# Designs tried in a protein design run: peptides against a protein of PDB entry 1IK9. Part 91

Target 1, 211 residues: chain A of PDB entry 1IK9
Amino acid sequence: MERKISRIHLVSEPSITHFLQVSWEKTLESGFVITLTDGHSAWTGTVSESEISQEADDMAMEKGKYVGELRKALLSGAGPADVYTFNFSKESCYFFFEKNLKDVSFRLGSFNLEKVENPAEVIRELICYCLDTIAENQAKNEHLQKENERLLRDWNDVQGRFEKCVSAKEALETDLYKRFILVLNEKKTKIRSLHNKLLNAAQEREKDIKQ
Target 2, 207 residues: chain A of PDB entry 1IK9 as posed
Amino acid sequence: MERKISRIHLVSEPSITHFLQVSWEKTLESGFVITLTDGHSAWTGTVSESEISQEADDMAMEKGKYVGELRKALLSADVYTFNFSKESAYFFFEKNLKDVSFRLGSFNLEKVENPAEVIRELIAYALDTIAENQAKNEHLQKENERLLRDWNDVQGRFEKAVSAKEALETDLYKRFILVLNEKKTKIRSLHNKLLNAAQEREKDIKQ
Target 3, 195 residues: chain B of PDB entry 1IK9 as posed
Amino acid sequence: MERKISRIHLVSEPSITHFLQVSWEKTLESGFVITLTDGHSAWTGTVSESEISQEADDMAMEKGKYVGELRKALLSVYTFNFSKESAYFFFEKNLKDVSFRLGSFNLEKVENPAEVIRELIAYALDTIAENQAKNEHLQKENERLLRDWNDVQGRFEKAVSAKEALETDLYKRFILVLNEKKTKIRSLHNKLLNA

## One batch from the design tools (peptide; made by RFdiffusion4, then SolubleMPNN)

Design b2_p14_6_s3 (from b2_p14_6, 9 letters changed)
Fold by OpenDDE base, seed 2:
Structure b2_p14_6_s3 (fold): chain B 211 residues (1-211), chain C 211 residues (1-211), chain A 14 residues (1-14)
Amino acid sequence: as target 1 above (211 residues)
Amino acid sequence: as target 1 above (211 residues)
Amino acid sequence: SEIEKELEKAVEES
């Protein structure tokens, strides 16, 4: 089961933060349980897949688009201020919410909620879920932080090896050329010496022929 | 102000999770506010730096060690099961907690709490803090995840450059040696040719002298 | 390397 708790403001009680819990299985499209609390009282309702489909049809909205709007309204809390307006009557237990567009406001949905007999239990469970979520997110943060530190070390290690490889390549090229120049110069000197010996031998022969 | 909310079990009400909020400025040693709730009622007390110092002295415990024990008891919730026992009387508003060691249990501290007149406000504020903490931790997780993905890309990039550098170094060495061998072999062939010409010239001279 | 040994031989035989 997936769950999201958000804070909302009711038009009827704008000074009192309410908490809206939505719980569902796999997808919000399959239906959900909605719970509203003010920290003293709680109200719960169930919304079926058939009700979601009917509301989408009544709105002449494609079901996937409608569920997308439900997700924004009910799971984001009051999204960016003023896009969604929430209304609840404690007397009728009727919860409804509207989407406020620039030129048009329309009802996005409505639910009958039932007053919970033991709101303290629902509130305790809600706080427990928040604390569990905090603990899970902290463990994730600690894991990601350790992984970041590992990746940074590994990056620095390979970067240092890369820089050494670049320097070693340049040094190798320079050293090989220096060694090669030395050997080539020795061979050039030997070739010059042998040519001079051949020239001298030819000059001596030309002297011996001239008696 | 720093705050920690934890779940605890009271000896008097072991089936009902209570929530213990501790709030402090900079250090727990400077004093703290403690709030207890069962999701319906709330109780609050203030513990001063002087009370903490007096409790440490009465226990004949070094203040830093005592504050360390307070931190474990009050901020960790019930740590590993059974190390800390919490007691609260709704009648006397007396909160006390014990440290259970293998052979000795001792009272670690006690506080007089006052029943909050408007527990719903305290509960709403507590839930708001939990939701804010969840949002902050989620933003941290998203940031760390993006950083991890960046570091992994950067590592793969430098690793690929390093592998190319290693291969390029080996290829350079092999290519330079091949080129050098070709040039050296040409010079060796020229030296051999010149030596043979010198030997032939010497042999012809020896024939001309014998004639 | 074998190439270093060939280069060394190439220097020694010269």
Scores: peptide ipSAE 0.025, ipTM 0.842, DockQ to the pose 0.220
Fold by OpenDDE base, seed 1:
Structure b2_p14_6_s3 (fold): chain B 211 residues (1-211), chain C 211 residues (1-211), chain A 14 residues (1-14)
Amino acid sequence: as target 1 above (211 residues)
Amino acid sequence: as target 1 above (211 residues)
Amino acid sequence: SEIEKELEKAVEES
């Protein structure tokens, strides 16, 4: 079961923050339970998949698009753009919400709620869920922070090894070339010396033939 | 201002989760505001630094140790070890809590609270704070997750460069030695050929002199 | 290294 609590402002009570809880199984399309509270009273209603389908049909909206709008309206709360207006009558227990476009506002959905007899229990459970969510998110944050610190250390260690490898490669290449040049020069000197000895021997023989 | 909400169980109402809010400025030692609610009623009290000092003195406990116990009792809630027992009289508005050790339980502190006239406002504000905390923690989680994914990519990239550097170093060393051995062998062959030419020239001269 | 030993052998053999 998935759950979302959002704060909303009702048109009838704009000075009093209300809390809209939506709970569903896997997908909002399959139906949901809605709970509204003002911190004193609570109201609950169950919305079936058939009611969602009927509302989509009554709206002449494609079901997937309609469910997408329900998700935005009910799970995001009033985003800072006030795109959704929420209305509730405490007398009729009728909840409805509108989508406000630039030039057109239309009713997106409506639900009949029932007043909860023991709102304190609903409110306590809602607060418990918030506190549990905070604790879970905090534990996840601490885990991610430790993992981030680990990855940063591991990155620094590999980076330092890489830099040492680059430097060691350059140093090795330079040292090998220096040693090779020395040995090559020794062999070149020996070749030059042997050529000079051959030239001298040839010149001596040419002198001995010429007496 | 710092704030912590915890769930507690009162000895008088063990079946009803209560919520204990503590709010303070910088340090709990400087005083705090305590708010208790059952989701229907709320009670608030302000605890001054002087009251904290007096409670520490009455306990014959060092102030820093006492504040450390207050922090554990009031900010952690009842940890799973039930080390702290909370008591509240709705009639007297007297809140007190005990530390339970294996062989000794003692009163750790006590506060006079006042019943809030409009508990719904306190409850709404408490829920708002919980929702804000959830949103902040969620944003932090998303940030840390993205950073973790970045660091993992960066680590893999450097690791791959390091492995390539190691392999390239070994390949370079091997190639340089192979090339060098070839050049050395060519020079050795040239030296051997020149020595043989010198030996032949010397043998011819020795024949010409005997001749 | 083995390669240094081969170089030393290549240098000694001359």
Scores: peptide ipSAE 0.019, ipTM 0.842, DockQ to the pose 0.204; fails the geometry check
Fold by OpenDDE base, seed 4:
Structure b2_p14_6_s3 (fold): chain B 211 residues (1-211), chain C 211 residues (1-211), chain A 14 residues (1-14)
Amino acid sequence: as target 1 above (211 residues)
Amino acid sequence: as target 1 above (211 residues)
Amino acid sequence: SEIEKELEKAVEES
């Protein structure tokens, strides 16, 4: 089961933060349980897949698009842009929400809730879920942090080896060229010396022919 | 201000999860606010630095060690080992906790709490804090995940450059040596040719003298 | 390497 808790403002009680819990199996489309609380009272309702389908039909909206709007409204909470307005009557236990566009507001959905007899249990369970989620996220953060530290070490190690490889390549090239030039110069000197000996021998032979 | 919420079990109400909130400025030693709730009622107390010092003295415990025990008891919650036992009287608003060792239990501290008149506000604020903490931890997780992915890419890039550098070094060495050998062999051949010319010139001169 | 050995021989005959 998946769950999301968000804070919302009800039009009827804008000064009191309410919490909207939505719980579902795999997909929101298959139905969900909605719970509303003000930290004292709680209200719960179950929304079936058939009700979601009916609301989509009543809106003349494609079901996947409608479920996409439900996901934005109910799971994201009222984001910092008041795109969704939540209304609740404690007397009727009727919950409805509207999507507010620039020039048009329209009802997105409505649910009949039931007042929970033991709201403290629902509130405790909600807080427990929050604490569990915090603990899980902290454990993930610690793991990711350790992994990042590992990856950074591994990067530094490879980077240092790479820099050493570059320097070693340049040093090798320089050394090999220096050695090459030295040996070539020796061979060139020997060739020049042998040419001079040949020239001298030829000059001596010309002298010997000339008595 | 720092805050920690933990779930605890009260000896008087073991079937009802309670939540213990501790709030402090920088260090727990400088005093803290403690809030207890069952999701319906709330109780709050302020513990001063002087009270912490007095409790440490009464225990004949070094203050830093005592604060270390407070941190384990109050901020970690009852970990899976029931090392700390929490007691609360709703009638007296007296909260006390004990450390349970294998053969010995001792009182670690006690606080007078006050029943909060508007527990719903405290509960809402507590839930808000949990939701804020979840959002912050999720944002940290997403950041760490992106950084992890970046570091992995950067590692792969450097590793690939390193491998190319190694291969390029080996290829350079091989190429330079091949070129070096070729040029040296040409020079050696020229030297041998010049020596043979010198030998031939000497032999011709010896023939000319014998003639 | 064989190349190093040939180079060494090439240098020694220098």
Scores: peptide ipSAE 0.023, ipTM 0.843, DockQ to the pose 0.200
Fold by OpenDDE base, seed 5:
Structure b2_p14_6_s3 (fold): chain B 211 residues (1-211), chain C 211 residues (1-211), chain A 14 residues (1-14)
Amino acid sequence: as target 1 above (211 residues)
Amino acid sequence: as target 1 above (211 residues)
Amino acid sequence: SEIEKELEKAVEES
């Protein structure tokens, strides 16, 4: 079961923050349980997949688009743009919500709720869910933080090895060329010495022929 | 202001999860506001730094150790070890808690609470705080996840550059030595050729003298 | 390295 709690303001009670809990299995399209509370009273309703389909048809809206609007309205609360307006009558237990666009407002959906006999249980369970969610998110944060610290160490280690490899490559090239030049110069010196010996021997032979 | 909400069980009402909110400025030692709720009623008390000091003295406990025990009791809830037992009388508004050790149980502290006139406001504000904390923790989780993914990419990039540097170092060494050996062998061949020419010239000169 | 040994041999033979 998936669950979302949001803050909403009712048109009838704009000074009192209400909480809208929506619970569903896998997808909101398959139906959901809606719970409204003001921290004293609670109201619950079950919305079936057939009711969602009927509301989409009554709206002349494609079902996936309608469910997309339900998700925005019911899972995000009013949001910072006041795009969704919520209405509830405690007498009729009728809940309805509207989408407000620049040029048009329209009713997006409506649900019959039932007053919960023991609202304290619903409120306690809601607070329990919030505390569990906080604990889970904290554990995830600690895990991600430790993993980030590990990855940063691993990055620094590889970066240091890479810089050392670059320096070692340049040092190797420089050392190899220095050694090569030394040995090559020795061989060039020996070649020059042997050429001079050959030239001297040829000059002596030419002197010996000339007596 | 710092704040912690925990679940507790009261000895008098073991079937009803209660919520213990503690709010303080910077350190719990400077005093705190304690709020207890069952999701229907709420009770609040303010505990001063002087009361904490007095309770530590009455316990014959070092203040820092006492505050450390208060932090464990009041900010963590009962915890999985049932180390702390909570008691509350709705009639007297007297809240007290005990620490249970293997061989000894002792009263750790006691506070007078006052019944809140509008518990729904306290409960709504508590739920608001939970929802804000969830949103903040979710935003932190998303940030840490994005940073983790960035660090992993950066690590892979440096690792790939490092491996390429290692391979390039080995290839450079091999290529330089191959080139060096080729040039060196040419010079050795030239030295051998010049030595042979000198030997032949000496043999011819010795023949010319015997003539 | 083997290459250093070949270089040393190449230097000694001269």
Scores: peptide ipSAE 0.020, ipTM 0.842, DockQ to the pose 0.227; fails the geometry check

Design b2_p14_6_s4 (from b2_p14_6, 8 letters changed)
Fold by OpenDDE base, seed 4:
Structure b2_p14_6_s4 (fold): chain B 211 residues (1-211), chain C 211 residues (1-211), chain A 14 residues (1-14)
Amino acid sequence: as target 1 above (211 residues)
Amino acid sequence: as target 1 above (211 residues)
Amino acid sequence: SEIEKELEKAVEEA
């Protein structure tokens, strides 16, 4: 079961932060349990897949689009202030919410809730879920941090090897060219020397023919 | 101000999860505010640095060691079950906790709490803190995840460049040696040719003299 | 390498 808790403000009680818990199986479309609390009282309702389908039909909205709006309203918390307005009557236990657009507000959904007899249990369970989520997220953060540190070490190692490889390539090229030039120049000198010897031998032979 | 919330079990109410909030400035040694709640009622007390020092002295424990035990008891939550036992009287508002060792239990500390007049406000604030912590940890997780993905990409890029550098070094060495050998062999062939011409010239001169 | 050996030979005969 998936769960999301969000803080909301009720139009009737704007000074008192309320908490909206939504719990569902796999997808919000399959239905959900909604729990509202002010930290003293709690109210719960179950919304079925059929009710979601009916609300979508009543709105003349495609079910997937409607569920997408429910997800934004109920799971994302109050996103940017005032996009979704929440209303609740403690007397009737009637919960409804509206989407506020620039020039138009429209009712997105409505649910009949029931007052929880033991709100303390619901509140304790809600706090437990928050603490569990904190612990899980902390463990994940520690894992990701250690992995980041590993990846950074591994990057630095490969980077250092790469820089050494570049330098070694340049050094190799320079050394090989220097050695090549030296040996080549020696061979050129030997060729010049042998050519001079041939010229001298030819000149000596021409002198010997001339007696 | 730093804060930690932990779930605890009171010896008097083992079936009801309680929440222990501790809040402090920089260090627990400087004093702290302790808040206990069962999700319906709340109790708060302020513990001063002087009280911590007095409790350490009464225990004949070094202050830093005592604060270390307070940190384990009050901030780590109930670690492995039963190391710390928490007791609270709602009637006297007296909170005390014991450290349980294998053969010995001893009182670690005791605090007089006060019943909060508006527990709902304390509970709402506690839930708000949990939700804020969840949001912060989620944002940190998303950041660390993106950084891990970046570091992995950067590692793969450098690794690929390194492998190319190694291959390019080997290819360069091979190419330079091949070119060098070719040119060197040409020069050697020219030297041999010139030597043969010198030998032939000497033999022709020796024939001309014998003639 | 064989190429290094050929180069060494090429240098020694040089």
Scores: peptide ipSAE 0.030, ipTM 0.845, DockQ to the pose 0.241; fails the geometry check
Fold by OpenDDE base, seed 2:
Structure b2_p14_6_s4 (fold): chain B 211 residues (1-211), chain C 211 residues (1-211), chain A 14 residues (1-14)
Amino acid sequence: as target 1 above (211 residues)
Amino acid sequence: as target 1 above (211 residues)
Amino acid sequence: SEIEKELEKAVEEA
């Protein structure tokens, strides 16, 4: 089961933050359970897949688009852009919400909720879920932080090896050329010496022919 | 202000999860506000720095050690090891907690709490704080995840450059040696050729002298 | 490289 808790403001009680819990299996499209609380009272309703499909059809909206709007309205809460307005009557237990566009406001959905007999249990379970979610997210943060520190160390180690490899390549090239120049110069000197010996031998032969 | 919310079980109501909120400025040592709720009622008390110091002295415990025990008891909740036991009387509004060691149980502290007139407001604020904490932790997780993905890409890029540098160093060494061997062999051939010319010239001279 | 040019000169003069 997936769950989201959001804070909302009701048009009827704008000074009292309400909490909207939505619980569903796999996809919101398959239906969901909605729970509203003000921290003292709680109200719960179930929305079936058939109701979602019917509401999408009644709106002449494609089901996937409609579920996309439900997800934005019910799972984000009233985002900072006040695009979604929530209404609830404690007397009728009727919950409805509207999408406010620049030029058009329309009802996105409505649900009959039942007043929960023991709201304290629902509130306790809601707080437990929040605390569990905090603990899970803290554990994920600690894990990601440790992994980040590991990757940073590993990056620095490879970077340092890379810089050493670059320097070692340049040093190797320089050393090999220096050694090679030394050996070449020795061979050049030997070639020059042998050439001079040949020239001297030829000059001596030309002297011996001239007697 | 720093805050921690924990779930606890009261000895008097072991089937009903209670929530213990502790709020403090900078350090728990400077005093704190404690709030207990069962999701329907709430009770609040203030513990001063002087009360903490007095309780530490009465226990003959060093203040830093005592605050360390308070932190473990009040901020972790009843950890899975049941080391801390919580008691509360709704009649007297007296809250006390004990540390259970293997051979010794002792009272770690006690507080008089006042019943909150509007528990729904305290509960709503508590849920708001939980939801804010979830949102903050989610944002941190998303940031750390993106940074982790960045560092992994950067590591792979440097690793690939390093491997190319290693291969390029080996290829450079091999290429330089091949080129050097070719040039050295040319010079060796020239030296051999000149030496043979000198030997032939000496042999011809020895023939001319015998002639 | 400068060293490659010195090597080429050392080879050509040889």
Scores: peptide ipSAE 0.026, ipTM 0.843, DockQ to the pose 0.273
Fold by OpenDDE base, seed 1:
Structure b2_p14_6_s4 (fold): chain B 211 residues (1-211), chain C 211 residues (1-211), chain A 14 residues (1-14)
Amino acid sequence: as target 1 above (211 residues)
Amino acid sequence: as target 1 above (211 residues)
Amino acid sequence: SEIEKELEKAVEEA
């Protein structure tokens, strides 16, 4: 079961923040439970998949698009754009909400709620859920922070090894070339010396043939 | 201003989760505001630094140690060890809590609270704070998650470069040695050939002199 | 390394 609590402002009571809880299984499309509270009173209603389908049909909206609008309206709360207007009658327990576009506002949905007899229990459970969510998110944050610190250390260690490998490669190449040049030059000197000895021997033989 | 909300169980009402809010500036030692609610009623009290000091003195406890116990009692809620017992009289508005050790339980502190006239406002504000905290923690979680993903990519990239550097170093060393051995062997062959030519020339000269 | 030993051998035989 998934749950979202959001703050909303009712058109009838704009000075009093209300809290809208929506609870659903897997997808909002399969139906949901809605709970409204002002911190004193609470109202709850169950919305079935059939009611969602009927509202989509009554609106002449494709069901997937309609459910997409329900998600935005009911789970995002009043985003800063005031795109959704919420209305509730405490007398009729009728909850409805509108989508406000630039040129047109239209009713997006409506639900009949029931007044909860013991709102304090609903409010306590709502606060408990918020506190549980905070604790879970804090634990996740601490875990992710420790993981970030680990990954950063691991990155620094590999980076340092990489830099040492690059430097060691360059040093190796330089040392090898220097040593080989020395050996090659020695062999080249020996070749030159042997060639000179051969030339001298040939010149001496040419002198001996000429008495 | 720092704030912590925790759930507590009152000895007088163990079946009803209460919420204890503590608000303070910088340190709990400088004083705090305490708010208790059952989701219907709320009670608030202000505790000064002088009251904290007096409670520490009355307990014959060092102030820093006492404040450390206050932090555990008031900010951690009832940890699973039930080390702290909370009591509240709705009639007297007297809140007190005890620390339960293996052999001794003692009163750790007491506060006079005042019943809030409009508990719904306090409850709404408390829920708002919880929702704000959830949103902030979610945003932090998303940030840390993205950072973890970045750090992991960066680590993989450097690791891959490091492995390539190691392999390239080994390949370079092997290639250099092979090439140098070939060149050295060619020079060695040339030296041997020149020596043989010198020996032959010397043998011919010795024949010409014996002649 | 084995390669260093081969180089030393190539230098000594040279």
Scores: peptide ipSAE 0.028, ipTM 0.845, DockQ to the pose 0.206
Fold by OpenDDE base, seed 5:
Parts: structure tokens; sequence; C-alpha cells
Structure b2_p14_6_s4 (fold): chain B 211 residues (1-211), chain C 211 residues (1-211), chain A 14 residues (1-14)
């Protein structure tokens, strides 16, 4: 079961933050349980997949688009743009919400809720869920932080090895060329020495022929 | 202001999860506000730095150690070891808690609370704090996740460059030695050729003298 | 390395 709790403001009670809990299985499209509370009273309703389908049909809206709008309205709370307006009558237990666009406002949906007999239990369970979610998110944050620190160490180690490899490549090239030039110059000196010996031997032979 | 909410179980009402909120400025040692709720009623008390000091003195406990025990009792909730037992009388508004060790149980502290006139406002504010904390922790999780993914990419890039540098070093060494051997062998061949020419010239001169 | 040994041998035979 998935759950989302959002803050909403009711048109009838704009000074009192209400909490809208939505609980569903796998997808919001399969239906959901909606719970409204003001921290004193609670109201709950179950919305079936058939009701969602009927609401989409009554609105002449494609079901996936309608569910997408339900998700934005019911799971995000009143976003900073006041795009969704929520209404609830404590007398009739009728909950409805509207989407406000620049040129048009329309009713997006409506649900009949029932007053919960023991609202304290619903409120305690809601707070428990919030505290569990905080603990889970903290554990995930600590895990991600430790992993981030590990990855940073691993990056520094490879970076240091890479810089050492670059320097070692340049040093190797320089050393090999220096050694090569030394040996090559020795061989060039030996070639010049042998060539001079050949020239001297030829000059001596030309002197011996001339007596 | 710092805040912590914990679940506790009261000895008087072990079937009902209570929530213990503690709010303080910078350090718990400077005093705190304690709020207890069952999701229907709320009770609040203010504990001053002087009261904490007096409680430590009355217990003959070093203040830093006492504050350390208060932090464990009041900010952790009932940990899995049932080390802390909480008691509250709704009639007297007297809250006290005990530390249970293997060989000894002792009263760690006690506070007078006052019943909140509008518990719904306290409960709403508590839920708001939980939802804000969830949102902040989610934003931090998303940030850490994105940073983790960035560090992993950066690691892969440096690792690939390092492996390429290693291979390029080995290839450079091999290429330089191959080129060196080629040039060295040419010079050795030239030395051998010049040496043979010198031997032939000496043999011809020895023939010319015997003639 | 094997290449260093070949180089040393190439220098000694030189």
Amino acid sequence: as target 1 above (211 residues)
Amino acid sequence: as target 1 above (211 residues)
Amino acid sequence: SEIEKELEKAVEEA
C-alpha cells in the first residue's frame, strides 16, 4: 500500500490547515482511501476504480488524464500556484475539489466521506506514518552520504593514480630518449674512428706505391 | 529552534501510542519545551536550564551526564531495549520517566505539564512539522542521489582515462625500444662492415710487402 | 623488462 499526506486549505475554513491522506494499492487508478483531518476530527471515504472511471466518463475526460489530474490534486496538496481548490461540508460530509486555470475553473471530482468515530486513532496512525517516513528517509540519507564519501575517495585515488601515470609516461619517454642518444653517439663515434683508420690506411698504401 | 518528535508508551495507557515533542534552542541543556499528545489531547510544559541543573544536583549526577541521559530518554523515544519507562497522569498533569537497567531502575526526571486548550492546533502544527521534515529530507535525498550519480560518472571518466594512460605508456615503451633496436642494428652493421674493410686492407698490404 | 634485456644484449654485442 502506498500513502501520501498533503496539507490543504478548505474554502470553508481557510485559516485551518487540513491534512489529506490518500492511500492506494500500486496505482491511484485502482481506487484509493481518502482521509481528511483537522487534528480534532477525521473523515474517511473509499473511492473505487469504478467510481474513478465513472467520474472520468462524466467529465468526458480520458481516464489516464483524469487519474493524472487526481494525482496532482490529491497527492501534491495545494501547490504554490493555488491550482486546486478544496471544499468540504462537515454537515453533509461532501468533499469536492476544483481546478483553477486562467480562463476556466471546473470541478475535478467529489467524494462522500464518513466521520470517523475515533479520530485520535486515525491521527496517531498518521503521525506514526510521518515518523516512520522520516526515519526511513534519514536512513536513506545516511546511506547516500556514506556512498557519496566512498565515491569521492575512490575518485581521488584514481585521479592520483592517473596523474602519476601521466608523469611516469613523460619520465619514461625522456629517460629512454636520453639512453638512446648516449648509445647512438657511442656507435657514431666508433664509425667515425673506423672511417679515419680506413682513410689513413689508404694514404699509407699510396705512399708505399710512390719509391 | 531544534525539535524532535518521538513515539512513547505510557505505563498507564500501554495500548495508546503517545507522541513526545521536545523543542529547544541550540542545546537541550539550555532548557526545552515538552509537548505530549495522544492525537486528541495535548499537554505542554517548559523546562528551564535552572530546573535541569536542579534535577541533576538532586540526582547527584554530573550535569553533562544528566543532559546526555535526558537526550536519550526524550529524543530517542522508547528504543528497542525498553530502557526508558514513561508515566503520565492526566489528572495531575505530572509526567515522569525512569531508566531501567539490569540491576537498578531509577527516576530520571519529572515535569509538570499543562493541558492545552486547543489540542487540534498543536496536533496540526506537529503534523506540519513532520511534513516539512519529510519534504526537506526528500529534497536532500534527491540532491545526494544526483551528486552520487555525478561522482560515479566522474569516477568512470577518470578510470577510463587512467586505463588509457597505462596502455599508452606500455605502447610508448614498446614503440621506442623497437625504433631504438632498428637504428642500433643499422649502426652495428656499419661498424662490422668498416671492420671487415680494415682487415682486407691489412691483408692486401701484407701481400704487397711480400712481393 | 624483456625489452630491457634485449637492449642490454644488443649493447653488449655491440
Scores: peptide ipSAE 0.028, ipTM 0.844, DockQ to the pose 0.235; fails the geometry check

